# Peptides against a protein of PDB entry 4Z5W: the designs that were tried, part 134

Target 1, 305 residues: chain A of PDB entry 4Z5W
Amino acid sequence: IPDVFLELNKLWYFSAQSNLFNGEMPRSLSNSRSISLLSLRNNTLSGQIYLNCSAMTNLTSLDLASNSFSGSIPSNLPNCLRLKTINFAKIKFIAQIPESFKNFQSLTSLSFSNSSIQNISSALEILQHCQNLKTLVLTLNFQKEELPSVPSLQFKNLKVLIIASCQLRGTVPQWLSNSPSLQLLDLSWNQLSGTIPPWLGSLNSLFYLDLSNNTFIGEIPHSLTSLQSLVSKENAVEEPSPDFPFFKKKNTNAGGLQYNQPSSFPPMIDLSYNSLNGSIWPEFGDLRQLHVLNLKNNNLSGNIP

## One batch from the design tools (peptide; made by RFdiffusion4, then SolubleMPNN)

Design b2_p20_8_s2 (from b2_p20_8, 9 letters changed)
Fold by OpenDDE base, seed 1:
Structure b2_p20_8_s2 (fold): chain B 305 residues (1-305), chain A 20 residues (1-20)
Amino acid sequence: as target 1 above (305 residues)
Amino acid sequence: APPGFISDTGTNYKNGLKFR
């Protein structure tokens, strides 16, 4: 990418995604006063990620995902006072979340999917201070760590939490009950154990629940049959969505389906591939907005309602 | 990665090009 962005003093949106750009991010781009949305996703860019936050006063969205960047996570990003959305997916950092992210009050959406992030306890302890954080994606990190159950953890405004395919140990953490605005929860493909807690059914905005491919035991909580978002057409407040898309692979050999917004996911309860027992509650029939109920590969018994 | 979980890493490579 040429170093010409000083001359582009009116450039508000720069999207150069899915090209063949290589080398480092040009210094003039890292100092752009005009750019609000920057997407360099899916290139071969390299070097250290550096943004001059004192210059980049209009930066609101940053997508650098699927590049060959190296080095540390930029600890100065909280100084980008308007920066709301960050996509750092598939950048191999091999790092912890910077302590400075405690001060990241502008942050609304963060992805570190498949970025070799370490220390989930530290990450969640830091990110709970981001009062505006609504979307958090941490899939394919924290390999074989324990999901912290510290009751003091609080994500008051969290709407989307995805921590899938981490081989995480532990239980469904009680601190999630402090996230009453939670709409989408994916904790699939971990090693989570214990029972599914009844308080999950009190999350009135929860329309997508994936706990599949874990080691959960006991009965399905009856409270899941009373999830208000699945009983009634409540106007799920869709906005603001993150500026980055989500992907879900249906099959190992298929390309991932792209979902541009969390609301594009079908309303779903997936508890498949666990060790759940007992009956299927007839009251699942009350979930008139539910599109997908997946209970396969459990120890369930009795009649199918 | 196993199928079924959500990620934001949907990069398909086809014919040397990177696609979403």
Scores: peptide ipSAE 0.261, ipTM 0.737, DockQ to the pose 0.224
Fold by OpenDDE base, seed 4:
Structure b2_p20_8_s2 (fold): chain B 305 residues (1-305), chain A 20 residues (1-20)
Amino acid sequence: as target 1 above (305 residues)
Amino acid sequence: APPGFISDTGTNYKNGLKFR
């Protein structure tokens, strides 16, 4: 990418995603006063990520995902006072979340999917201080760590939490009950154990629940049959979605489907590939908005209602 | 990667190949 962004003093949106750009980010780009949205996703950019936050006063969205960047997570990003959305997916950092992210009050959406992030306990302890954090994606990190169950963790404004395919141990953490605005939860493809907690059914905005491919035992909580978002068509408040897309693979051999917004996911309960027992509750029939109920590969018995 | 989970890597993979 040429170092010509100083001359582009009116450039508000720069999208150069899915190209073949290599080398480092040009210095003039890292110092741009005009840029609000920057996407360089899915290139071959390298070097250390550096942004001059004192210069980049208009920066609101940053997508650097799927590049060959190296080094540390930029600890100065909280100084970018308008920065809301960060996608650092598939950047091999081999790092912990910086302590400075406790001060990241502008942050609304964060992804580190498949970024070799370590220490989930520290990550969650830090990120709980981000008062405006609504979307958190941490898939394919924290390999074989324990999911913290510390009740003091508070994500009051959290709407989307995705921590899939981490081989995480532990139980469904009670601190999630402190997130009453939670709409989408994916904890699939872990080594989570214990029972599915009844308080999940109290999350009135929860329309997408994936607990599949874990080691959960016991009965399906009856409270899941009363998930308000699945009983009635709540006017999903058109809340600002992250500026980065989500991906879900239906099959190992298929390309992932792109979902531009969390609301583009079908309303779903997936509890498949666990060790759940007991019956299917007839009251699942009350979930009129439910598109997908996946209970396969469990120890369920009795009648199918 | 196993099917079914959500990610936001911005890249689809089929048989290890990168698809845009």
Scores: peptide ipSAE 0.268, ipTM 0.743, DockQ to the pose 0.197; fails the geometry check
Fold by OpenDDE base, seed 3:
Structure b2_p20_8_s2 (fold): chain B 305 residues (1-305), chain A 20 residues (1-20)
Amino acid sequence: as target 1 above (305 residues)
Amino acid sequence: APPGFISDTGTNYKNGLKFR
């Protein structure tokens, strides 16, 4: 990418995704005063990620995902006072979340999917201070760590939490009950154990629940039959979606389906591939908005209602 | 990549994740 962005003093949007760009990010781009949205996703960019936040006063969205960047997570990003959305997926940092992210009050959407992030306890302890954080994607990190259950953790404005395929140990954390705006929860493909907590059914905005491929035991909480978002058409508060798309693979051999917003996911309860017992509650029939109920590969018994 | 999980990458997580 040429170092010409100093002359582009009115450039608000720069998208150069899915090209063959290599080398470092141009210094003039890292100092752009005009850019609000920067996407360099799916290139071969390398070197350190550096952004001059004192210059980049209009930066609101940053997508650097699927590049060959190296080194540390830029600790100065909280100084980008308007920066809301960050996608750092598939950048192999081999690092912890910087402590400076406690001050990241502009942050609304963060992804580190498959970024070799370590120490989930520290990550959640830091990110809970991001008062505006609504979307958090941490899939394919924290391999074989324990999901912290510390009751003091609080994500008040959290709408989307995705921590899939980490082989995480522990239980469904009680601190999620403090997230009343939670719409989408994916904790699939972990080693989570214990019972599914009844308080999940009190999350009135929760329309997508994936707890599949874990080691959960006991009965399905009856409270899941009363998930308000699945009983009635809630006016889904159209909050601004993250600028980065989500991807879900249906099959190992299929391409991932792209979802541009959380509301594009079908309303779903997936509890498949656990050790759940007891009956299927007839009251799942009250979930008139539910598109997918997946209970396969459990120890369930009795009649199918 | 295990089927079913959500990520923000369109990339086939081909490598090394033990799908149970």
Scores: peptide ipSAE 0.290, ipTM 0.752, DockQ to the pose 0.168; fails the geometry check
Fold by OpenDDE base, seed 5:
Structure b2_p20_8_s2 (fold): chain B 305 residues (1-305), chain A 20 residues (1-20)
Amino acid sequence: as target 1 above (305 residues)
Amino acid sequence: APPGFISDTGTNYKNGLKFR
């Protein structure tokens, strides 16, 4: 990428994703006063991530995902006072989330999917201070750690939480009951145990629940048959989606399907591949908005209603 | 990686090839 961004003093949007760019980010780009949206996703860029936050006063969205960047997570990002969205997926940091992120009040959407992030306890303890955080994606990190269930953790404005394929131990964390605006929860492909807690059915905005491929036991909570978002079509106000897409693979050999918004996911309850027992509640018939009910590979019995 | 979970790795790979 040429070092010409000083001359581009009116450049508001720079999208150069899915190219073959290599080398470092040009210094003029890291000092751009005009850029609001920066996407360099899916290139071969290298070196350390450095942004001059004192210069980049208009920066609102940063997508550097799927590059060959090295070094630490840039601790100065909270100084970018308008920065809302960060996608650092598939950058191999081998690091913890910086303590400075406690001050990241502008942050609304964060992804570190498959970025070799360590210490989930520290990560959640830091990120709970981000009062505007709505979307958090931490898939493919924290390998074999324990998902903290500290009741003091509070993500008040959280809408989307994805912590899949981490081999996490523990239970469904009680602190999620403090997130009444939660719409999408994916904790699939972990080693989570215990029972599915009844308070999940009190999350009135929850339309997508994936607890598949865990070690859950006991009955399906009857409260899941009363999930308000799945009973009635509330006029889903188009909430501002994160500027980065989500991906879900159907098959091992297939490319991931891209979902540009959380609302593009079908309304779903997936409890498959657990050790759940008891019957299927006939009141699942009340979930008129439900598109996918996946209960396969459990110990369920009785009649199908 | 197993199928079914959500991620945002920003790249679709099939057989190690980058999909544009």
Scores: peptide ipSAE 0.269, ipTM 0.750, DockQ to the pose 0.197

Design b2_p20_8_s3 (from b2_p20_8, 8 letters changed)
Fold by OpenDDE base, seed 1:
Structure b2_p20_8_s3 (fold): chain B 305 residues (1-305), chain A 20 residues (1-20)
Amino acid sequence: as target 1 above (305 residues)
Amino acid sequence: SPPGFISDTGTNYKNGLKFR
């Protein structure tokens, strides 16, 4: 990418994703006063990620995902006072979340999917201080760590939490009960154990629940039949979506389906591939907004309602 | 990557996830 962005003093949006750009990010780009939206996703850009936050006063969205960047996570990003959305997916940092992210008050959406992030306890302890954090994606990190259950963790404004395919141990963390605005939860493809907690059914905005491919035991909580977002349409809070897309693969050999917004996911309860027992509650019939109920590959018995 | 979970990367994760 040429180093000409200083001349482009009116450039508000720069999208150059899914090209063949290589080399480093231009210094003029990292100093742009005009740019609000920057997407360089899916290139071969390399070097250290550096942004001059004192210059980049209009930066609101940053997508650098799927590049060959190296080095540390930029600890100065909280100084980008308008920066709301960050996508750092598939950048091999081999790092912990910087402590400076405790001060990241502008942050609303963060992804580190498949970025070799380590220490989930530290990551969650840091990110809980981001008072405006609504979307958090941490899929394919924290390999074989324990999901912290510390009740003091508080994500009051969290809407979307995705921590899938980390081989995480532990239980469904009680601190999630402090997130009453949670709409989408994906903890699938871990090694989570214990019972599914009844308080999940009190998350009145929860329309998408994926706990599949874990080691959960016991009965399906009856309270899941009372998820208000799945009973009635009235609670669909349209919130501003993150500026990065989500992907879900249906099949091993298929490309991932792209979902531009969390609301584009079908209302779903997926508890498949666990060790759940007991009956299927007939009151699942009350979930009139539910599109997908997946209970396959469990130890369920009795009648299908 | 195994099917079913959400990520924010469009690329086929080929490597490392054992399908059970």
Scores: peptide ipSAE 0.254, ipTM 0.728, DockQ to the pose 0.156
Fold by OpenDDE base, seed 2:
Structure b2_p20_8_s3 (fold): chain B 305 residues (1-305), chain A 20 residues (1-20)
Amino acid sequence: as target 1 above (305 residues)
Amino acid sequence: SPPGFISDTGTNYKNGLKFR
């Protein structure tokens, strides 16, 4: 990419995603006062990520995903006072979340999907201080770590939490009950154990629950038949979506499907590939908004309602 | 096989340029 962005003093949106750009990000781009949205996703850009946050006063969205960047996560990003959305998916940092992210009050949406992030306990402890954080994607990180269950963790404004395919151990963490606005939860493809907690059914905005491919035991909580978002249409909170898309694979070998918004996901309960027992509650029939109920590959018994 | 999981990364969208 040419180093000409100093002359582009009115450039508000720069999207050069899915091209063949290589080398480092231009220094003039890292110092742009005008750019609000920057997307360089799916290129071959390299070097260390550096942004002059004192210059980039208009930066609101940063998508650098699927590039060959190296080094540490830029600790100065919280100084970009308008920066709301960050997509760093597939950037192989091999790092922890910087402590400076405790001060990241502008942050609303963060993805580190498949970025070799380490220490989930530290990551969650840091990110809970981001009071405006609504979307958090941490899939394919923290390999074989334990999902912290510390009740002091609080993500009060969290709408979307995705921590899939981490081989995480532990239980469904009680601190998620402190996120009453949670709409989408994906903890699939982990090694989570214990019972599915009944308080999940109290998350009145939860329309998408994926706990599939874990080691959960016991009965399906009857409270899941009372998920208010799946009973009635009334609470479709159209919240601002993150500037980055979500991808769901149909299977391990299939290409992902792109979902541009969390609301584009079908209303779903997926508890498949666990060790759940007991009956299927007939009151699942009350979930009039539910599109997908997946209970396959469990130890369920009794009648199908 | 279990269903897939959500990520922010476009896996091999055939129609997105697979940079090898």
Scores: peptide ipSAE 0.331, ipTM 0.771, DockQ to the pose 0.222; fails the geometry check
Fold by OpenDDE base, seed 4:
Structure b2_p20_8_s3 (fold): chain B 305 residues (1-305), chain A 20 residues (1-20)
Amino acid sequence: as target 1 above (305 residues)
Amino acid sequence: SPPGFISDTGTNYKNGLKFR
């Protein structure tokens, strides 16, 4: 990418995703006063990520995902006072979340999917201080760590939490009950154990629940049949979504489906590939908004209602 | 096989392994 962004003093949006750009990010781009949205996703950019937050006063969205960047997570990003959305997916940091992110009050959406992030306990302890954090994606990190269950963790404004395919141990953490606005939860493809907690059914905005491919035991909580978002059409508050897309595969052989918004996911309960027992509750029939109920590959018995 | 999980990457993973 040429170092010509000083002349582009009116540049508000720069999208150069899915190209063949290599080398480092231009210094003039890292000092742009005009840029609000920057996407360089899916290139071969390298070097250390550096942004001059004192210069980049208009920066609101940053997508650097799927590049060959190296080194540390930029600890100065909280100084970018308007920065809301960060996508750092598939950047191999081999790092912890920096302590400075406790001060990241502008942050609304963060992804580190497959970024070799370590220490989930520290990450969650830091990120709980981000009062405006609504979307958190941490898939493919924290390999074989324990999901912290510390009740003091509070994500009051969290709407989307995705921590899939981490081989995480532990149980469904009680601190998630402190997130009453939670709409989408994916904890699939872990080594989570114990019972599915009944308080999940109290999350009135929860329309998408994926607990598939874990080691959960016991009965399906009856409270899941009363999930308000699945009983009635709540007016989906048009909430600002992250500026980065989500991807889900239905099958290993299928192409990845892109979802531009969390609201584009079908209303779903997926409890498949666990060790759940007991019956299927007839009251699942009350979930009139439910599109997908996946209970396959469990130890369920009795009649299908 | 279990369904896929959500990520912000177009890559398939199973048990943390990248599938092409």
Scores: peptide ipSAE 0.322, ipTM 0.758, DockQ to the pose 0.170; fails the geometry check
Fold by OpenDDE base, seed 3:
Structure b2_p20_8_s3 (fold): chain B 305 residues (1-305), chain A 20 residues (1-20)
Amino acid sequence: as target 1 above (305 residues)
Amino acid sequence: SPPGFISDTGTNYKNGLKFR
């Protein structure tokens, strides 16, 4: 990418995604005063990520995902006072979340999917201070760590939490009961154990629940039959979506389906591939908005309602 | 990548995920 962005003093949006760009990010781009949205996703860019936040006063969205960047997570990003959305997926940092992210009050959407992030306890302890954080994607990190259950953790404005495929141990964390705006929860493909907590049914905005491929035991909590977002349409909180798309792979051979918004996911309860027992509650029939109920590969018994 | 999980990358996570 040429180093010409100093002359582009009115450049608001720069998208150069899915090209063959290599080398480092141009210094003039890292100092752009005009740029609001920057996407360089899916290139071969390398070197250290550096952004001059004192210059980049208009930066609101940053997508650097699927590049060959190296080194540390930029600890100065909280100084980008308008920066809302960050996608750093598939950048192999081999790092912890910087402590400076406690001050990241502009942050609304963060992804580190498959970025070799370590220490989930520290990551959640830091990110809970991001009061405007609505979307958090941490899939394919924290391999075999324990999901912290510390009741002091608070994500008050959290809408989307995705921590899939981490082989995480522990239980469904009780601190999520303090996230009343939660719409989408994916904790699939972990080693989570214990029972599914009844308070999940009290999350009135929760329309997508994936707890599949874990080691959960006991009965399906009856409170899941009372999920208000799945009973009626009225509770669809329209909120600004993250600037990055989500992807769900249906099978091993297919490409992932792209979902541009969390609301584009079909309303779903997936509890498949666990050790759940007891009956299927007939009151799942009250969930008139539910598109997918997946209970396969459990120890369930009795009649199918 | 195991089927069924959500990520923010359309890229096939090829290497190293033990599919159960």
Scores: peptide ipSAE 0.258, ipTM 0.730, DockQ to the pose 0.158

Design b2_p20_8_s4 (from b2_p20_8, 9 letters changed)
Fold by OpenDDE base, seed 1:
Structure b2_p20_8_s4 (fold): chain B 305 residues (1-305), chain A 20 residues (1-20)
Amino acid sequence: as target 1 above (305 residues)
Amino acid sequence: GPPGFISDTGTNYKNGLKFR
């Protein structure tokens, strides 16, 4: 990418995603005063990520995902006072979340999916201080760590939490009960154990729940049959989606389906591939907005309602 | 196979998803 962005003093949106760009990010781009949205996703860009936050005063969205960047996570990003959305997916940092992210008050959406992030306890302890954080994606990190259950963790404004495929140990964390605005929860493909807690059914905005491919035991909480977002349409809060897409593979051999917004996911309860027992509650029939109920590969018994 | 988990890494997830 040529180093000409100083001359482009009116450039508000720069998208060069899914090209063949290599080398480092131009210094003029890292110092652009005009750019609000920057997407360089899915290139072969390399070097250290550096942004001059003192210069980049209009930066609101940053997508650098799927590049060959190296080095540390930029600790100065909280100084980008308007920066709301960050996608650092598939950048191999081999790092912890910087302590400076405690001050990241502008942050609304963050992804580190498949970025070799370490220390989930530290990450969550830091990110809980981001008062405006609504979307957090940490899939394919923290390999074989324990999901912290510390009750003091508080994500008051969290709407989307995805921590899938980490082989995480532990239980469904009680601190999630402090996130009453949670709409989408994916904790699938971990090693989570214990029972599914009844308080999940009190998350009135929760329309998508994936706990599949874990080691959960016990009965399905009856409270899941009373999830208000799945009973009636009236509570569908349209919220601003993150500026980065989500992907879900339906088949091992297929490309992932792209979802541009969390609201594009079908309303779903997936508890498949666990060790759940007991009956299927007839009251699942009350969930008139539910599109997908997946209970396969459990130890369920009795009648199918 | 089981439905995959959500990620935000682009379409070209090659070999890394060990679906057991």
Scores: peptide ipSAE 0.189, ipTM 0.704, DockQ to the pose 0.183
Fold by OpenDDE base, seed 2:
Structure b2_p20_8_s4 (fold): chain B 305 residues (1-305), chain A 20 residues (1-20)
Amino acid sequence: as target 1 above (305 residues)
Amino acid sequence: GPPGFISDTGTNYKNGLKFR
């Protein structure tokens, strides 16, 4: 990409995604005062990510995903006072979340999907201080770590939490009950154990639950049959709108389907590929908004209602 | 196999290859 952005003093939106750009990000772009939305996703850009946050006073959205950037996560990003959305998916940092992210009050949406992030305990301890954080995607990180269950963890405004395919150990953490606005939860493809907690059914905005491919035992909590978002349409919950798309793979080897908004996901309960026992509750029939109920490959018994 | 999971990647991958 040419280093010509100094002259583009009115440039508000720059999208150069899915091209063949290589080399480093231009210094003039890292110092742009005008740019609000920057997307360089799906290129071959390299080097250290550096942004002059004192200059980039209009920056609201940053998408650098699926590039060949290296080095540390930029610790100065919290100084970009208007920066709301960050997509760093598929950038191989091999790092922990910077401690400075405790001060990232502008942050609303963050993705580190498949970015070789380490230390989930530190990551969650830091990110809980982001008071405006609504969307958090941490899929394909923290390999074989333990999902912390520290009750003091609090994500009050969290609407979307995705921590899939990390081989995480532990249980469904009680601190998620402190996120009453949670709409989408994906903890699939881990090594989570114990029972599915009944308090999940108290998350009145939860329309998408994926706990599939874990080691959960016991009965399906009856409280899941009373998820208010799946009973009635009346709860017009304002949806999170991150400036980055989500991808759901049909399998580990397939291409992902793109979902531009969380609302594009069908209302779903997926508990498949666990060790759940007991009956299928007939009251799942009360979930009039539910599109997908997946209970396959469990130890369930009795009658299908 | 088990159902897929959600990620955020700007690209589709099949068998480790990048598809546009």
Scores: peptide ipSAE 0.220, ipTM 0.716, DockQ to the pose 0.225
Fold by OpenDDE base, seed 4:
Structure b2_p20_8_s4 (fold): chain B 305 residues (1-305), chain A 20 residues (1-20)
Amino acid sequence: as target 1 above (305 residues)
Amino acid sequence: GPPGFISDTGTNYKNGLKFR
């Protein structure tokens, strides 16, 4: 990428994703006063990520995902006072979340999917201080760590939490009950154990629940049949979605389906591939908005209602 | 690969490996 962004003093949106750009980010780009939206995703960019937050006063969205960047997570990003959305997926940092992110009050959406992030306890302890954090994606990190269950963790404004395929141990953490606005939860493809907690059914905005491919035991909580978002068409307040897309694969060999917004996911309860027992509650028939109920590969018995 | 949420690109993950 040429170092010409000083001349582009009116450039508000720079989208250069899915190209063949290599080398480092040009210095003039890292100092752009005009850029609000920056997307360089899916290139071969390298070097250390550096942004001059004192200069980049208009920066609101940063997508650097799927590049060959190295080094540390930029600890100065909280100084970018308007920066709301960050996508750092598939950047191999081999690092912990910086302590400075406790001060990241502008942050609304963060993705570190498959970024070799370590220490989930520290990450969650830091990120809980981000009062405006609504979307958190941490898939394919924290390999074989324990999901912290510390009740003091509070994500009051959290709407989307995705921590899939981490081989995480532990139980469904009670601190999630402190997130009453939670709409989408994916904890699939871990090594989570214990019972599915009944308080999950109290999350009135929860329309997408994936607990599949774990080691959960016991009965399906009856409270899941009363999930308000699945009983009635709540006017899902179209809250601002992250500026980065989500991808979900249905099959191992299929291309991932792109979802531009969390609201584009079908209303779903997936509890498949666990060790759940007991019956299927007939009151699942009350979930008039439910599109997908996946209970396969469990130890369920009795009659299908 | 495990069906999970992947932000950015149709990259297939199988056993933690990136497959294009």
Scores: peptide ipSAE 0.226, ipTM 0.712, DockQ to the pose 0.110; fails the geometry check
Fold by OpenDDE base, seed 5:
Structure b2_p20_8_s4 (fold): chain B 305 residues (1-305), chain A 20 residues (1-20)
Amino acid sequence: as target 1 above (305 residues)
Amino acid sequence: GPPGFISDTGTNYKNGLKFR
């Protein structure tokens, strides 16, 4: 990418995603005063990520995902006072989330999917201080770590939490009950154990629940039949989606389907590939907004109601 | 594939209960 961004003093949106750009980000780009939305996703950019936040005062969205960047996560990003959305997916940091992210008050949406992030306990302890954080994607990190269950963790404004495919140990954490606005929860493809907690049914905005491919035992909590968002349409909070898309594979061999907004996901309960027992509650019939109920590959018994 | 969150249920939704 040429070092010409100093001359582009009116450039508000720069999207150069899905090209063949290599080398480092040009210094003039890292100092752009005009750019609000920057996407360099899916290139071969390298070097350390550096942004001059004192210069980049208009930066609101940053997508650097799927590049060959190296080094640490930029600790100065919280100084970008208007920066709301960050996509750092598929950047191999091999790092922990910087402690400076405790001060990241502008942050609304963060993805580190498949970025070799380490120490989930530290990550969650830091990110809970981001008061405006609504979307958090941490899929394919923290390999074989333990999901912290510390009740003091609070994500009050969290709407989308995705921590899939981490081989995480532990149980469904009680601190999620402190997120009453949670709409989408994906904890699939972990090694989570214990029972599915009844308090999940109290998350009135939860329309998408994926606990598939874990080691959950016991009965399906009856409280899931009372998920208000799946009973009635009244609680469909159309909220601003992150500036980065989500991807879901239909099967292990399929390409990922792109979902631009959380609301594009079908209302779903996926508890498949666990060790759940007992019956299917007939009251699942009350979930009139539910599109997908996946209970396959469990130890369920009795009649299908 | 493009970057982003990946949710893979390993399940074909065709085999799930679909409420019409």
Scores: peptide ipSAE 0.240, ipTM 0.622, DockQ to the pose 0.067; fails the geometry check

